# Ledger of designs, part 39: peptides against a protein of PDB entry 7Z53

Target 1, 150 residues: chain A of PDB entry 7Z53
Amino acid sequence: PRIKNQADCIPFFRSCPACPGSNITIRNQINALTSFVDASMVYGSEEPLARNLRNMSNQLGLLAVNQRFQDNGRALLPFDNLHDDPCLLTNRSARIPCFLAGDTRSSEMPELTSMHTLLLREHNRLATELKSLNPRWDGERLYQEARKIV

## One batch from the design tools (peptide; made by RFdiffusion4, then SolubleMPNN)

Design b2_p14_3_s2 (from b2_p14_3, 9 letters changed)
Fold by OpenDDE base, seed 2:
Structure b2_p14_3_s2 (fold): chain B 150 residues (1-150), chain A 14 residues (1-14)
Amino acid sequence: as target 1 above (150 residues)
Amino acid sequence: MEEELQRAINSQKA
């Protein structure tokens, strides 16, 4: 259940239970992610998120990158655009929004942030190299082929 | 497109 009154309750959300089969007696959670290994932590499990993770300003098949910060010229994860951004609420002085990635937990641990950043960089590297090797490929094909490799 | 590609390449090499 969604807790609407945040003033009176600590916002702990219990995972929705999956429907048990006739031979299943253990409570399992519903999977909200893709059911196969597809690097969904990078690309998202839903089309709208996947689209938001892409650089749609060109036909290079790249993932979106941070527009405000770089790491010695290297790309960082883009910021999310969340209303009531929990990252802004956590560290009010730094005023750094949550990162946008396929995995919503990308901002919860620096290890995850780093891994997502590396995979984003790798995707963009692959897409760039694929473009060099295949100049006639469009952005969608570049993105998909890079995704297949990652 | 070529300029964008070059920028993309440069961003990965930095």
Scores: peptide ipSAE 0.012, ipTM 0.404, DockQ to the pose 0.140
Fold by OpenDDE base, seed 3:
Structure b2_p14_3_s2 (fold): chain B 150 residues (1-150), chain A 14 residues (1-14)
Amino acid sequence: as target 1 above (150 residues)
Amino acid sequence: MEEELQRAINSQKA
């Protein structure tokens, strides 16, 4: 249905084009992801996002987790901090923001949310185990080594 | 993942 109330409108912007060559006649969008198989859906493709995904309150190399909800003691994805959060717009009663992950689509469907949650838990498990095995490792080393394994 | 984890375990630093 068409949205009549502009206050409930979902912002939509067309992707910017990439024009690497003058002889390219096919419009392609700018790549926002890494070209590596590096679990960027978990860790992000840009440094600012990667930092936001990390738990920077300690030196355990952990990813940030939800501070409001848990799944029977198990970690959930942290919430994003979007100005115009589409999740808040679509579910005003629950007042649940979109989840923060390396992939911006983490809140588009429950299957994606579940997969990102699983990978977040696995990273934190690995980082915890690595800390146990290597007590002298700092948070950066723990994070990077866990990321390398994932 | 398992192989890399095992390598990390084997290279642990006390």
Scores: peptide ipSAE 0.005, ipTM 0.284, DockQ to the pose 0.047
Fold by OpenDDE base, seed 4:
Structure b2_p14_3_s2 (fold): chain B 150 residues (1-150), chain A 14 residues (1-14)
Amino acid sequence: as target 1 above (150 residues)
Amino acid sequence: MEEELQRAINSQKA
């Protein structure tokens, strides 16, 4: 290997190849994380993260929202709780933590932040509307049905 | 429902 010091390596693993259906020479990888379309950038691909992204204080099936800030009454992404929060380190004056989202890059690019915020709002809107239409649905069903629509 | 949502937002502890 070119890199002899293993401490300098990042343990990335290449995805498994998809089964070839033709003589195509282009390698296609298998999505082993989630379904092909599940908005995992919003909901996460792992159960612990998914749970942290949810508002578990009620049975409305909502995603968690920012508790410190809002955009003219509109929800913003919740803050993460990182031990060594890079967002706090980079901008000490603003003291704004990194955002918690299904995609960890949500705090790296404003475009992603915006999209995640939009989809979070849409989920919560959908869950709210679904609750009004189906008052007997519990929070889990509301969350899952809203997630299916997003 | 909007008020309930707002209450839910306000009651959430992050």
Scores: peptide ipSAE 0.020, ipTM 0.528, DockQ to the pose 0.555
Fold by OpenDDE base, seed 5:
Formats: sequence, structure tokens, C-alpha cells
Structure b2_p14_3_s2 (fold): chain B 150 residues (1-150), chain A 14 residues (1-14)
Amino acid sequence: as target 1 above (150 residues)
Amino acid sequence: MEEELQRAINSQKA
């Protein structure tokens, strides 16, 4: 069902129909605002933050990952380096800083942390696959194409 | 979703 009276609507489109072709008749949707899925919050809204979120030590187009901890070999969000880190004030003995992500609220709730972690992993997976498919691509192109897909 | 992602990856070949 659709809203019949569109006078109360605004032209804010987040998705568009995706036609799979062939014999598949199920209508799917893709993100029409940012990329395949809405993951813009992972990459930051400002260029300096976006750069800090990237692994600039190589040409693989990867996002930065935690250097101290892993989840059974899987990447976690990197730590931020805030001057007044609120996470360090919650448990002064553990001294675990807030996470660095495109969304500043990434450390506010575990759900946000988890979602950003998953999207970070997906980006890095895609960038790795793209590198395999296109060995001559540099890190910038790998990052941008992976970002476009995510 | 995985199939769509795979199609997207495959379309990026240069």
C-alpha cells in the first residue's frame, strides 16, 4: 500500500526498485541515497575523520582496525584518541578508550558498536575482493569502490 | 543480499 495523499510527503528517497532480471519476479530495493546499503555513517562526514578511519599504511583501501583486540581473529573498531575521552571515565581501571567510527555515537550503545564493526568488516572484505579482481587498482580506488558498494 | 553483493563485486572488474 502507498500513501494516497502525498501532500504530507517530502521527496526524500532512500531506495529504488531493483530488477534482478531473468526469471526472478521478486521486486527488491537498493539504496538510492548513498550506496548499496546505508553505511555512510561508517566513513565519516568530514574529510579529516574519513582519513583517520582509513588504513593509510598500505594500498589495499582498507578501513583502520583495532590494534590491541580482535574478535576471534576478526577485526574490531579502532580506538579514538579523544582529549577528553568519556569512555576512559566510565572504567578508569580498564582504560578502554572510545571507538573511532564515522558516527560519533559508535561507543554510546553496544548495538551501534556492533553494527559499525560489521560494516567495517564488510568494507574490508569487499576491498580485499576488489583487490583480488583488480590487482592494479590503488588504495584510493579500492576504498572508493568498496565504499560505493557498502 | 549476498548474491547482490557478489554481482556488484563482479561488475567492478577493470
Scores: peptide ipSAE 0.000, ipTM 0.304, DockQ to the pose 0.031

Design b2_p14_3_s3 (from b2_p14_3, 9 letters changed)
Fold by OpenDDE base, seed 5:
Structure b2_p14_3_s3 (fold): chain B 150 residues (1-150), chain A 14 residues (1-14)
Amino acid sequence: as target 1 above (150 residues)
Amino acid sequence: MEEELQKAINSQKS
């Protein structure tokens, strides 16, 4: 290891070694703080927000998607319902509301918007696949299992 | 992700 004196180290680990069990000589790392992909921000930090991010109209465990726009049939982030929507105030002609996402900054940076969109799509894909594999699972279990995998 | 997915697949159906 680079640091020989471990007494000066804080026991904070972001990653741990991944052992593929193959002839690969390169030592890879996995996330030690969260799941393989840190998508915790997608689901919101508070229960009310987390519920608003979910599609509660069915028992498929899906996240809510945009009802007005799609990307060649693929889901986009839903719009928020803010009283004083800064996105509407920024461009009054376009009249496009801010996106609803687990991270409140999702509408500030296109990179965040894209990542949230990608992870939303992956969650919904996983939930759909889990439903096909486990037809008797309810929406809550599907949501939680998909969330765990993401 | 694949490992967690496989765990989910192997889970008992409710």
Scores: peptide ipSAE 0.000, ipTM 0.305, DockQ to the pose 0.031
Fold by OpenDDE base, seed 4:
Structure b2_p14_3_s3 (fold): chain B 150 residues (1-150), chain A 14 residues (1-14)
Amino acid sequence: as target 1 above (150 residues)
Amino acid sequence: MEEELQKAINSQKS
């Protein structure tokens, strides 16, 4: 039976099909991957989220980082700004909000948190190095070029 | 540049 309540649905979108090249009835999706790494977990798949993940206060092309905590001087994922933050509800003593990442599951699985953190650090490292090599590059170019490398 | 990065991090408000 079809779900009638839209609130019970998870908004998954199926990939576009590739052009049929034969009588094969198997549906093949278009492979639009430009990298061996699915960086959507870092950069998000939607423009508004992508913008929120970026440090827009300067032209360094950096991703946003945590403002409250660091790992021995190393960046951590920024916190999200959720109205009903499940992380705050779950652990009231720690008072740690959920993380903001391209993947919403970043706060559900420590492994994802770690990977997102590492890739965030790598992006910022790359952007910094690219700025050093190309002082005339603006923040957008730095961000995009670093993103291409990640 | 490292100092600039650190400054950028510190100046950011999430």
Scores: peptide ipSAE 0.015, ipTM 0.469, DockQ to the pose 0.486
Fold by OpenDDE base, seed 3:
Structure b2_p14_3_s3 (fold): chain B 150 residues (1-150), chain A 14 residues (1-14)
Amino acid sequence: as target 1 above (150 residues)
Amino acid sequence: MEEELQKAINSQKS
């Protein structure tokens, strides 16, 4: 192999092809995201990820927030829990993990991080206001209604 | 429940 030291290698695999039929001339990847506009970059496209993005400790319908850091009292994206976290690999001194969001690219550049942070804050703001307006709503309904608005 | 709600409100408005 070209790179002999594999200790710091980042796994990179080619996407699986989508083969709907025998008459295929162009290779397309299998879609791993929702096919409709549903803010999946915030909420995820799969049930396990969606659950991990939620604050399940209460019935307020909130998204999970960072437990270590805040921006002048404002919420930040929660950290992911990756086995081979590329953020920890590239920033060993700060020891800051990648952020968890519906979009796995949320930590690739500050602009994406900022947008996801903004949308997370907006969801939590909406859920909080909806709870105030509808005290009888449970956490699931609050989450879904806030998601519909975002 | 009320305490949790108040905490959530304060966290968003600060």
Scores: peptide ipSAE 0.007, ipTM 0.412, DockQ to the pose 0.142
Fold by OpenDDE base, seed 1:
Structure b2_p14_3_s3 (fold): chain B 150 residues (1-150), chain A 14 residues (1-14)
Amino acid sequence: as target 1 above (150 residues)
Amino acid sequence: MEEELQKAINSQKS
């Protein structure tokens, strides 16, 4: 194997193949995302994930933020709750879980982490501003309208 | 705006 130290291996799984009804000899992967350009990297492509990304403790339409750490008072991505967390497996001493985002790759590269953090902050900023402008809007409407703007 | 967001964050922690 290319990786000599297998004790800290990242548990990657091979992509599942798409099985169309027709006889196709070309192995194609299942699309796990939306089929159009949207902000699914922020909000998720599936309803269960989208719900987990939201702050459901209030009616402000906010995305969930990290409860343990902040960046000088600024929000960070919340931690995921993976059964086999690759971040915990690769760095057992730090004991820092992977981040939760619409894109599961949010913890693979610092660039993705940064962009997801930025977009999370922007959503929450927009939702907060929309709440100020429309005090009678509920959390669902605030979330959806902020999502439309992002 | 920042104050309201911070209040929401703090309320979630408590």
Scores: peptide ipSAE 0.014, ipTM 0.444, DockQ to the pose 0.601

Design b2_p14_3_s4 (from b2_p14_3, 9 letters changed)
Fold by OpenDDE base, seed 4:
Structure b2_p14_3_s4 (fold): chain B 150 residues (1-150), chain A 14 residues (1-14)
Amino acid sequence: as target 1 above (150 residues)
Amino acid sequence: MEEELQKAINSQRA
Protein backbone atom coordinates (compact mmCIF):
# COMPACT_ATOMS: atom_id res chain seq x y z
CA PRO B 1 0.00 0.00 0.00
CA ARG B 2 1.10 3.54 -0.70
CA ILE B 3 0.17 4.77 2.74
CA LYS B 4 2.44 3.17 5.26
CA ASN B 5 0.85 4.68 8.34
CA GLN B 6 -2.28 2.66 8.84
CA ALA B 7 -3.60 5.23 11.28
CA ASP B 8 -4.12 7.55 8.36
CA CYS B 9 -6.23 5.05 6.49
CA ILE B 10 -9.98 4.71 6.38
CA PRO B 11 -10.94 1.05 6.13
CA PHE B 12 -13.11 1.06 3.05
CA PHE B 13 -13.90 -2.15 1.28
CA ARG B 14 -14.59 -2.33 -2.40
CA SER B 15 -17.86 -3.82 -3.51
CA CYS B 16 -17.88 -7.18 -5.19
CA PRO B 17 -17.70 -7.07 -8.96
CA ALA B 18 -20.52 -8.20 -11.13
CA CYS B 19 -19.92 -11.30 -13.18
CA PRO B 20 -18.69 -10.30 -16.60
CA GLY B 21 -20.97 -11.28 -19.41
CA SER B 22 -19.03 -9.68 -22.22
CA ASN B 23 -15.59 -8.50 -23.17
CA ILE B 24 -16.16 -5.25 -21.36
CA THR B 25 -13.17 -4.26 -19.30
CA ILE B 26 -15.01 -1.79 -17.11
CA ARG B 27 -15.54 -3.14 -13.65
CA ASN B 28 -19.12 -2.97 -12.48
CA GLN B 29 -20.35 -3.69 -9.01
CA ILE B 30 -23.14 -6.11 -8.27
CA ASN B 31 -26.54 -4.54 -8.57
CA ALA B 32 -27.82 -4.39 -5.04
CA LEU B 33 -31.09 -2.61 -5.63
CA THR B 34 -33.07 -5.75 -4.87
CA SER B 35 -30.62 -7.33 -2.49
CA PHE B 36 -31.16 -7.86 1.18
CA VAL B 37 -30.41 -4.85 3.36
CA ASP B 38 -28.68 -5.74 6.57
CA ALA B 39 -29.48 -2.38 8.15
CA SER B 40 -25.93 -2.06 9.38
CA MET B 41 -26.60 1.59 10.05
CA VAL B 42 -28.83 0.41 12.87
CA TYR B 43 -27.13 -2.76 14.01
CA GLY B 44 -23.52 -1.98 13.26
CA SER B 45 -21.11 -3.85 11.08
CA GLU B 46 -18.83 -5.11 13.83
CA GLU B 47 -19.65 -7.48 16.63
CA PRO B 48 -18.46 -5.27 19.50
CA LEU B 49 -20.56 -2.38 18.31
CA ALA B 50 -23.51 -4.61 17.63
CA ARG B 51 -23.32 -5.92 21.15
CA ASN B 52 -23.21 -2.42 22.58
CA LEU B 53 -26.28 -1.52 20.60
CA ARG B 54 -28.25 -4.36 22.14
CA ASN B 55 -30.03 -4.56 25.44
CA MET B 56 -28.16 -7.45 26.95
CA SER B 57 -29.83 -7.21 30.34
CA ASN B 58 -32.67 -9.49 29.31
CA GLN B 59 -33.73 -12.06 26.74
CA LEU B 60 -36.16 -9.89 24.81
CA GLY B 61 -33.87 -9.27 21.85
CA LEU B 62 -34.22 -5.52 22.17
CA LEU B 63 -31.92 -2.73 21.13
CA ALA B 64 -30.60 -0.42 23.78
CA VAL B 65 -32.56 2.77 24.35
CA ASN B 66 -31.88 6.11 25.96
CA GLN B 67 -32.05 6.05 29.72
CA ARG B 68 -32.31 9.79 30.26
CA PHE B 69 -34.81 10.90 27.68
CA GLN B 70 -37.82 9.66 25.80
CA ASP B 71 -40.23 11.13 23.31
CA ASN B 72 -43.64 10.99 24.94
CA GLY B 73 -42.98 7.47 26.06
CA ARG B 74 -41.21 6.48 22.86
CA ALA B 75 -37.65 5.27 22.86
CA LEU B 76 -34.72 7.36 21.75
CA LEU B 77 -31.24 6.33 20.71
CA PRO B 78 -28.93 5.52 23.58
CA PHE B 79 -26.01 7.76 24.34
CA ASP B 80 -22.51 6.70 23.54
CA ASN B 81 -19.76 6.63 26.11
CA LEU B 82 -16.94 8.44 24.39
CA HIS B 83 -13.95 9.65 26.31
CA ASP B 84 -13.74 12.85 24.34
CA ASP B 85 -17.32 13.23 23.29
CA PRO B 86 -17.52 15.86 20.57
CA CYS B 87 -21.19 16.44 21.26
CA LEU B 88 -20.44 17.45 24.80
CA LEU B 89 -17.68 19.72 23.61
CA THR B 90 -19.78 21.50 21.01
CA ASN B 91 -22.81 22.11 23.19
CA ARG B 92 -21.75 22.45 26.77
CA SER B 93 -25.00 23.97 27.93
CA ALA B 94 -27.21 21.15 26.76
CA ARG B 95 -24.76 18.50 27.92
CA ILE B 96 -26.13 15.97 25.48
CA PRO B 97 -23.69 13.20 24.58
CA CYS B 98 -23.40 11.71 21.14
CA PHE B 99 -25.79 8.95 20.24
CA LEU B 100 -24.76 5.36 19.91
CA ALA B 101 -25.86 3.86 16.62
CA GLY B 102 -24.61 1.59 13.89
CA ASP B 103 -23.77 4.66 11.88
CA THR B 104 -21.35 6.96 13.64
CA ARG B 105 -22.83 9.91 11.80
CA SER B 106 -26.09 9.53 13.71
CA SER B 107 -25.19 12.51 15.86
CA GLU B 108 -24.04 14.68 12.99
CA MET B 109 -27.23 14.74 10.98
CA PRO B 110 -30.69 15.02 12.50
CA GLU B 111 -32.14 13.13 9.58
CA LEU B 112 -29.99 10.14 10.39
CA THR B 113 -30.84 10.49 14.05
CA SER B 114 -34.50 10.37 13.19
CA MET B 115 -34.18 7.40 10.90
CA HIS B 116 -32.09 5.44 13.35
CA THR B 117 -34.54 6.24 16.10
CA LEU B 118 -37.41 5.10 13.95
CA LEU B 119 -35.73 1.86 13.04
CA LEU B 120 -34.72 1.25 16.63
CA ARG B 121 -38.33 1.65 17.66
CA GLU B 122 -39.44 -0.63 14.89
CA HIS B 123 -36.96 -3.29 15.87
CA ASN B 124 -38.06 -3.19 19.47
CA ARG B 125 -41.68 -3.30 18.40
CA LEU B 126 -41.02 -6.29 16.21
CA ALA B 127 -39.02 -8.08 18.85
CA THR B 128 -41.79 -7.50 21.34
CA GLU B 129 -44.43 -8.80 18.98
CA LEU B 130 -42.30 -11.77 18.07
CA LYS B 131 -41.88 -12.55 21.74
CA SER B 132 -45.62 -12.53 22.23
CA LEU B 133 -46.09 -14.83 19.27
CA ASN B 134 -43.18 -17.07 20.21
CA PRO B 135 -42.79 -17.07 23.97
CA ARG B 136 -40.14 -19.76 23.86
CA TRP B 137 -37.78 -17.83 21.62
CA ASP B 138 -34.65 -16.60 23.32
CA GLY B 139 -33.24 -13.12 23.04
CA GLU B 140 -30.80 -13.95 20.30
CA ARG B 141 -33.43 -15.42 18.04
CA LEU B 142 -35.79 -12.55 18.72
CA TYR B 143 -33.07 -10.07 17.88
CA GLN B 144 -32.05 -11.82 14.69
CA GLU B 145 -35.58 -12.35 13.44
CA ALA B 146 -36.50 -8.76 14.14
CA ARG B 147 -33.32 -7.69 12.40
CA LYS B 148 -34.24 -9.71 9.34
CA ILE B 149 -37.57 -7.96 9.12
CA VAL B 150 -36.18 -4.45 9.56
CA MET A 1 -45.76 -7.66 27.62
CA GLU A 2 -45.79 -3.90 27.53
CA GLU A 3 -45.02 -3.74 31.20
CA GLU A 4 -42.19 -6.17 30.76
CA LEU A 5 -40.80 -4.10 27.95
CA GLN A 6 -41.03 -0.97 30.02
CA LYS A 7 -39.35 -2.70 32.89
CA ALA A 8 -36.61 -3.83 30.56
CA ILE A 9 -36.13 -0.29 29.34
CA ASN A 10 -35.98 1.06 32.84
CA SER A 11 -33.54 -1.55 34.04
CA GLN A 12 -31.25 -1.27 31.06
CA ARG A 13 -27.68 -0.25 31.64
CA ALA A 14 -27.18 3.46 31.17
Scores: peptide ipSAE 0.015, ipTM 0.479, DockQ to the pose 0.515
Fold by OpenDDE base, seed 1:
Structure b2_p14_3_s4 (fold): chain B 150 residues (1-150), chain A 14 residues (1-14)
Amino acid sequence: as target 1 above (150 residues)
Amino acid sequence: MEEELQKAINSQRA
């Protein structure tokens, strides 16, 4: 998010340390992602987050999109529902929440926001195309097959 | 394809 008011506090939390239970001489942070490259920045690394990122109102296998804004008819990332939303705290005048994505840093830099938006659009495009080619596929299959392609 | 996606988006707003 853009920080215009320097008088506002920037909420920043230190990463939690990993505790393997053995002799720990070097502090390592807990890995919050999957152990492989799987586009988790789009789909999330945890099931609850993955579910929240999906459009569950239909059987098209789509990712959730912004309900308040769109870019000339094109989808934007949905807003998150954070208790202490750093985007709202850093820019109280704009009153724009952080975006919801598989990567919580999606609102930290415009470059990440744009890439996540593009990948979201691509997933939804693929899912829509797959539905056209396979009308009998349900939403789960469409989602998974589109995810495999991305 | 674009039409179906737009329909899905609009259905959530209704």
Scores: peptide ipSAE 0.000, ipTM 0.300, DockQ to the pose 0.600
Fold by OpenDDE base, seed 5:
Structure b2_p14_3_s4 (fold): chain B 150 residues (1-150), chain A 14 residues (1-14)
Amino acid sequence: as target 1 above (150 residues)
Amino acid sequence: MEEELQKAINSQRA
């Protein structure tokens, strides 16, 4: 069954048809959800910020990750290096700096923190897999291709 | 680099 009145529908597609090139009559589907996610803000709007968000210590095309904390072995957002860090002023005893992310509000809203963390992990996963598939790719190409996929 | 790559692979798959 299909909804006839699409006026109340949001054009949010989770999949699209995948047609085989043969006489196979079974209609498969391709996950199309990722293409609808706008992750542009994860990478920063300015070149200096974008560069700071990257792990430039190697040629793996990875985004920078937290060096002090991990989530059961999984990456977290790196800390920023703000002169007047508002996060340090909020809880002076904990001394936890604000996160460095493409969206400056990443430390203000837990939802943004979580989303940026997930997309950071996905980028690094993709870059790692791309490196495995293409060992001769340099860090810049890995980063750009992973960014394009996200 | 290979060690870092392996570490990255392991961290993402954990």
Scores: peptide ipSAE 0.013, ipTM 0.417, DockQ to the pose 0.090
Fold by OpenDDE base, seed 3:
Structure b2_p14_3_s4 (fold): chain B 150 residues (1-150), chain A 14 residues (1-14)
Amino acid sequence: as target 1 above (150 residues)
Amino acid sequence: MEEELQKAINSQRA
């Protein structure tokens, strides 16, 4: 049945189809993720997003962390900068933006948020340890090696 | 993750 109360309507868009070949009769959606297990939920599947997820203010190979909040001194996921942030729209009183992660669903469930936060912390821990072990490594090497371990 | 880190640590010491 159709929703009669428009106030309860939510935006919903069908995924775009993938058309890899002319002889494909089965409609498949476009894959927005990497095809292999690479922790892309943490690091993103596209270079621009991956860059935004990184702390580019230094050469420590760290992921970006929240600048407003911490968990007893421990890092939290950074906030996204969405124009029409659904998290801000959902809870206007809290005024908490959506989190930025490799997986756009990071803010949909607290379990996902927690897992992404944990993996972010682990990456930064690894990068820090790798820097200690390899003082001459630059930020890119540290980031990539930590990413390989995660 | 810990095993890989330990492996990396050990490789640096060798």
Scores: peptide ipSAE 0.006, ipTM 0.358, DockQ to the pose 0.041

Design b2_p14_4_s1 (from b2_p14_4, 8 letters changed)
Fold by OpenDDE base, seed 3:
Structure b2_p14_4_s1 (fold): chain B 150 residues (1-150), chain A 14 residues (1-14)
Amino acid sequence: as target 1 above (150 residues)
Amino acid sequence: MYDPAQEARDAALV
């Protein structure tokens, strides 16, 4: 490698190829995202991730929030639980894990982190208001209706 | 080791 300092290297992998059943010789990557405009950056593209992003401790339909830190009493994104967390690897002194969001890039730039945090806050605001307006709704309905609005 | 979450992440960067 041309880079001499490898101590601060971020692990980077090449995307897996899609194998089209056609004579297409062009290497395309697998599309792992939803094809719909469905706010998958907030909610994830897969059911296991979507479940991990939810607050499952109650029936309020809320997204999970950070349990260690707040911004002036406002919610932050929850931390991810990665074995080889790139945020822990790149800044060993701060010892702050990457954030968990529907988009795995949520911790790559402060602007992305801010947008995901905003949308998480908005979802939780909407779910709370929907619960006030519809006291008989369960947590699944609250989550899905808030998700439709976002 | 193969990580499908990392693969999905890398696919989304294109």
Scores: peptide ipSAE 0.000, ipTM 0.217, DockQ to the pose 0.034
Fold by OpenDDE base, seed 5:
Structure b2_p14_4_s1 (fold): chain B 150 residues (1-150), chain A 14 residues (1-14)
Amino acid sequence: as target 1 above (150 residues)
Amino acid sequence: MYDPAQEARDAALV
């Protein structure tokens, strides 16, 4: 990579390399994100990230929420666990990490943070209401049905 | 974080 110091970088990747057959001299790119309008900014484009964004401690189909902070009893995005977290460099006194979302830019602008927080809250609202309407649904079904609505 | 091994795996899928 051209940038060797990644301590202050957002690890955002939109494309992967592709080699067309025998011509390895020309590096093409494929989309590294989902090709669908699937709210991947909330849920992630990869299964490991999608699992990390979920509350796996119960069968309620909820997304993971912040464990340290709330907004007047309302959920906030969970913190990321980045080794080189750029948010920790912005305000060294507050020591607030970047937020974890399906889009790694979730902490780049307050407007993005707000939208991701809103969509996380909406998913958790929907999953809770779906559980009330369908008491026999498991956590996977609740999560997937809430995700389809979002 | 950039993972060269992941980039190599992704390139092999194509």
Scores: peptide ipSAE 0.000, ipTM 0.194, DockQ to the pose 0.025
Fold by OpenDDE base, seed 4:
Structure b2_p14_4_s1 (fold): chain B 150 residues (1-150), chain A 14 residues (1-14)
Amino acid sequence: as target 1 above (150 residues)
Amino acid sequence: MYDPAQEARDAALV
């Protein structure tokens, strides 16, 4: 083996293969996160994360937004509350935490941050419009209907 | 109460 020190190994689980119905030489994996395209990069794939991404202070079905910063009155991604926040460790002067999104990579590059911010804004726009159109809808329905559109 | 899991099941029947 090329690696003699097991401490240098990154634990990695290989995705389960999809059963090829044909002589396909390319190994495809099954989707193990969700059963369908559900914008899990915005909403998370796990219920605890999905709950943390929501604005639970009201019944408007909104995603949580940044409480410290805005872009000309427009929402930004909320900050995460990581104990050992890598964003705080790497940029100690700015003291900007990593962003909380459905995808943990939301803080890896500005392009991802921008896309997640856009989709968060779109969800909140949709939920707001849906509330206007459907005043009787509760926050859960507003959230789920906005999520289906996104 | 809205149940998204029920709605997903109902939508799969359509």
Scores: peptide ipSAE 0.000, ipTM 0.165, DockQ to the pose 0.024
Fold by OpenDDE base, seed 1:
Structure b2_p14_4_s1 (fold): chain B 150 residues (1-150), chain A 14 residues (1-14)
Amino acid sequence: as target 1 above (150 residues)
Amino acid sequence: MYDPAQEARDAALV
């Protein structure tokens, strides 16, 4: 197990309930994801998250990448800026924050982290190639056209 | 896992 100390509590929050209508006695969770196969795991389901996932420092239409770490020169997912970061709380020795992705589960298991990292790399590859082919495209158009391909 | 959208929703419920 990654967590060797079983005396430490794992911070885990219960999902918010959907507001029951006056006659709903069963607690359901809010669905925070889009209902479409639209790569919302990469781009987020909400506009504020989608903006935070973008590299807004340039007009290249890129997603944001990790500024502290790379994988053999390849981009990694950016870190999230959570007040109560569960990754920091569960691994106090490594002091590695959770990753920011379109899906909040990106840090739950290495397989998800790897898939989100792959799709982020693919978006950034596509946006870069699209910029080469279309030098006059702005960052918004590059981002949206790369997003349509992914 | 901490969901900032969850926190924003939780903050909207206070």
Scores: peptide ipSAE 0.000, ipTM 0.186, DockQ to the pose 0.038; fails the geometry check

Design b2_p14_4_s2 (from b2_p14_4, 8 letters changed)
Fold by OpenDDE base, seed 3:
Structure b2_p14_4_s2 (fold): chain B 150 residues (1-150), chain A 14 residues (1-14)
Amino acid sequence: as target 1 above (150 residues)
Amino acid sequence: MYDPAQAERDASLV
């Protein structure tokens, strides 16, 4: 196994079952994701998560960014605030928490992290440009219009 | 990766 420390257990829970009011005897999972192409991997599929992903400190319509680290002045994904952070458990020496993104898998692979980071940067770029073009737009409109483009 | 918040949300739907 690639994980050297096997002393720490990583909790893994199966998705909850859907209870269709039909004669379906097959256990299906509840779909927690949006059913349409809406970049939910960036913005989340639920309103509470979507709010946590936003920079609510201003009316610029931006996504939240990492406050501790940058990539040559470029934004990184914000850290999540998990009580039992599996990223901290799996690599205690690095002291890097899991990233907060619309997709909970954002921290599973560097490639996925990179894609989420890219899309976050693109959203923030778009929102910034939209603000420049439309100075009278509020943060909600900027966010939603940037989201529609992404 | 395990998301406790997602697990809690999933559990709350039961």
Scores: peptide ipSAE 0.000, ipTM 0.191, DockQ to the pose 0.036; fails the geometry check
Fold by OpenDDE base, seed 2:
Structure b2_p14_4_s2 (fold): chain B 150 residues (1-150), chain A 14 residues (1-14)
Amino acid sequence: as target 1 above (150 residues)
Amino acid sequence: MYDPAQAERDASLV
């Protein structure tokens, strides 16, 4: 890069171009998200992310929650495990990592954090109620049925 | 915000 002082610069990366053919007169971007409405902002668009968002320690079909913090006994989003976590880099005094959600923007502003937290809580509420109503359902079915409702 | 992991995922789709 021509500018070497990164302290005075906001890192901004250009999205990868889509290559629909040989005559690329208009630069389109690759969409990495699911093209259908599936609440991918909560559950992720990719299977590895979806697995990381789930509580895989039991058969309750729950999303993973924060293990360090709660809000008056209510669940918070789990922390991500990012190398060079931007939340840690931007506010070194707080020492709070970025949150893990289906949408990578979950930590960009409080409103998104709040909405993702709410939807996580709602999923877990639904999965819990579904387990109560259907004791024979396994964790995968509970997760998918809760996801379908959300 | 730039997510390097997302950038890598995006690159892997090509």
Scores: peptide ipSAE 0.000, ipTM 0.191, DockQ to the pose 0.035
Fold by OpenDDE base, seed 4:
Structure b2_p14_4_s2 (fold): chain B 150 residues (1-150), chain A 14 residues (1-14)
Amino acid sequence: as target 1 above (150 residues)
Amino acid sequence: MYDPAQAERDASLV
């Protein structure tokens, strides 16, 4: 083995293989995060994260948005509340925390940030339109129906 | 509730 110090090892678990169909030489993994394509990159795969991503201050079914910054009146991703925020550690002058999204990689590159921002905006747009069309819907239904569309 | 410790145990069974 190239690594002699176990402390230098990152614990990594290989995903379970999907059932091999026919002569497929490519090993596919089973999706262990969610049972279906549910935009978990936007909404998270875990209930606590999903709750943190929601605007719980109202019954509009909206995702949480940045409270410090906007893009010409358009929503941005909310900031995360990390104890040792790597974004704060790397750029101390800007004092911009990492973004909170369903995917923790949302702050790793601008392209991911932009896509998550776009999808957050789209969810909030959809939830708003759904509320207009369905005034009797509660915030949970609005959120879930918007989530199904995204 | 996702238990990461359970996920590790389940991964060790494979």
Scores: peptide ipSAE 0.000, ipTM 0.214, DockQ to the pose 0.026
Fold by OpenDDE base, seed 5:
Structure b2_p14_4_s2 (fold): chain B 150 residues (1-150), chain A 14 residues (1-14)
Amino acid sequence: as target 1 above (150 residues)
Amino acid sequence: MYDPAQAERDASLV
């Protein structure tokens, strides 16, 4: 293993090896998360995670946002609720948990965090605009239609 | 079918 201390690893499996039954010596990889190219990094690949990523307090179809911090009035990623949160262990004085996103690596590096934040904001923007255009749509439809656009 | 145990083994080989 390239990483000797596996306790500090965030397990994230995106692909599985696929060997065709033919004498083809080429190791292919299949997507282990979803059946097609989607925004699973934003929405998650599993229903429980997808639900946790949603703002269920209203019928606006929004993703959940940080309740403690904002970027000049702009939304940030919500915090995760990990039992052994590595972010809390990294800086015990700041007491800032890891971020919750569709990709568990959302807190691995600032660049990734920023991209997830942007996509979160874009979803919420789209859902808000869709609500304006379609006042009769419920939160589920708004969420799904915004997700299709992202 | 995705086998998480195999994925862990594969990850341990990297």
Scores: peptide ipSAE 0.000, ipTM 0.226, DockQ to the pose 0.024

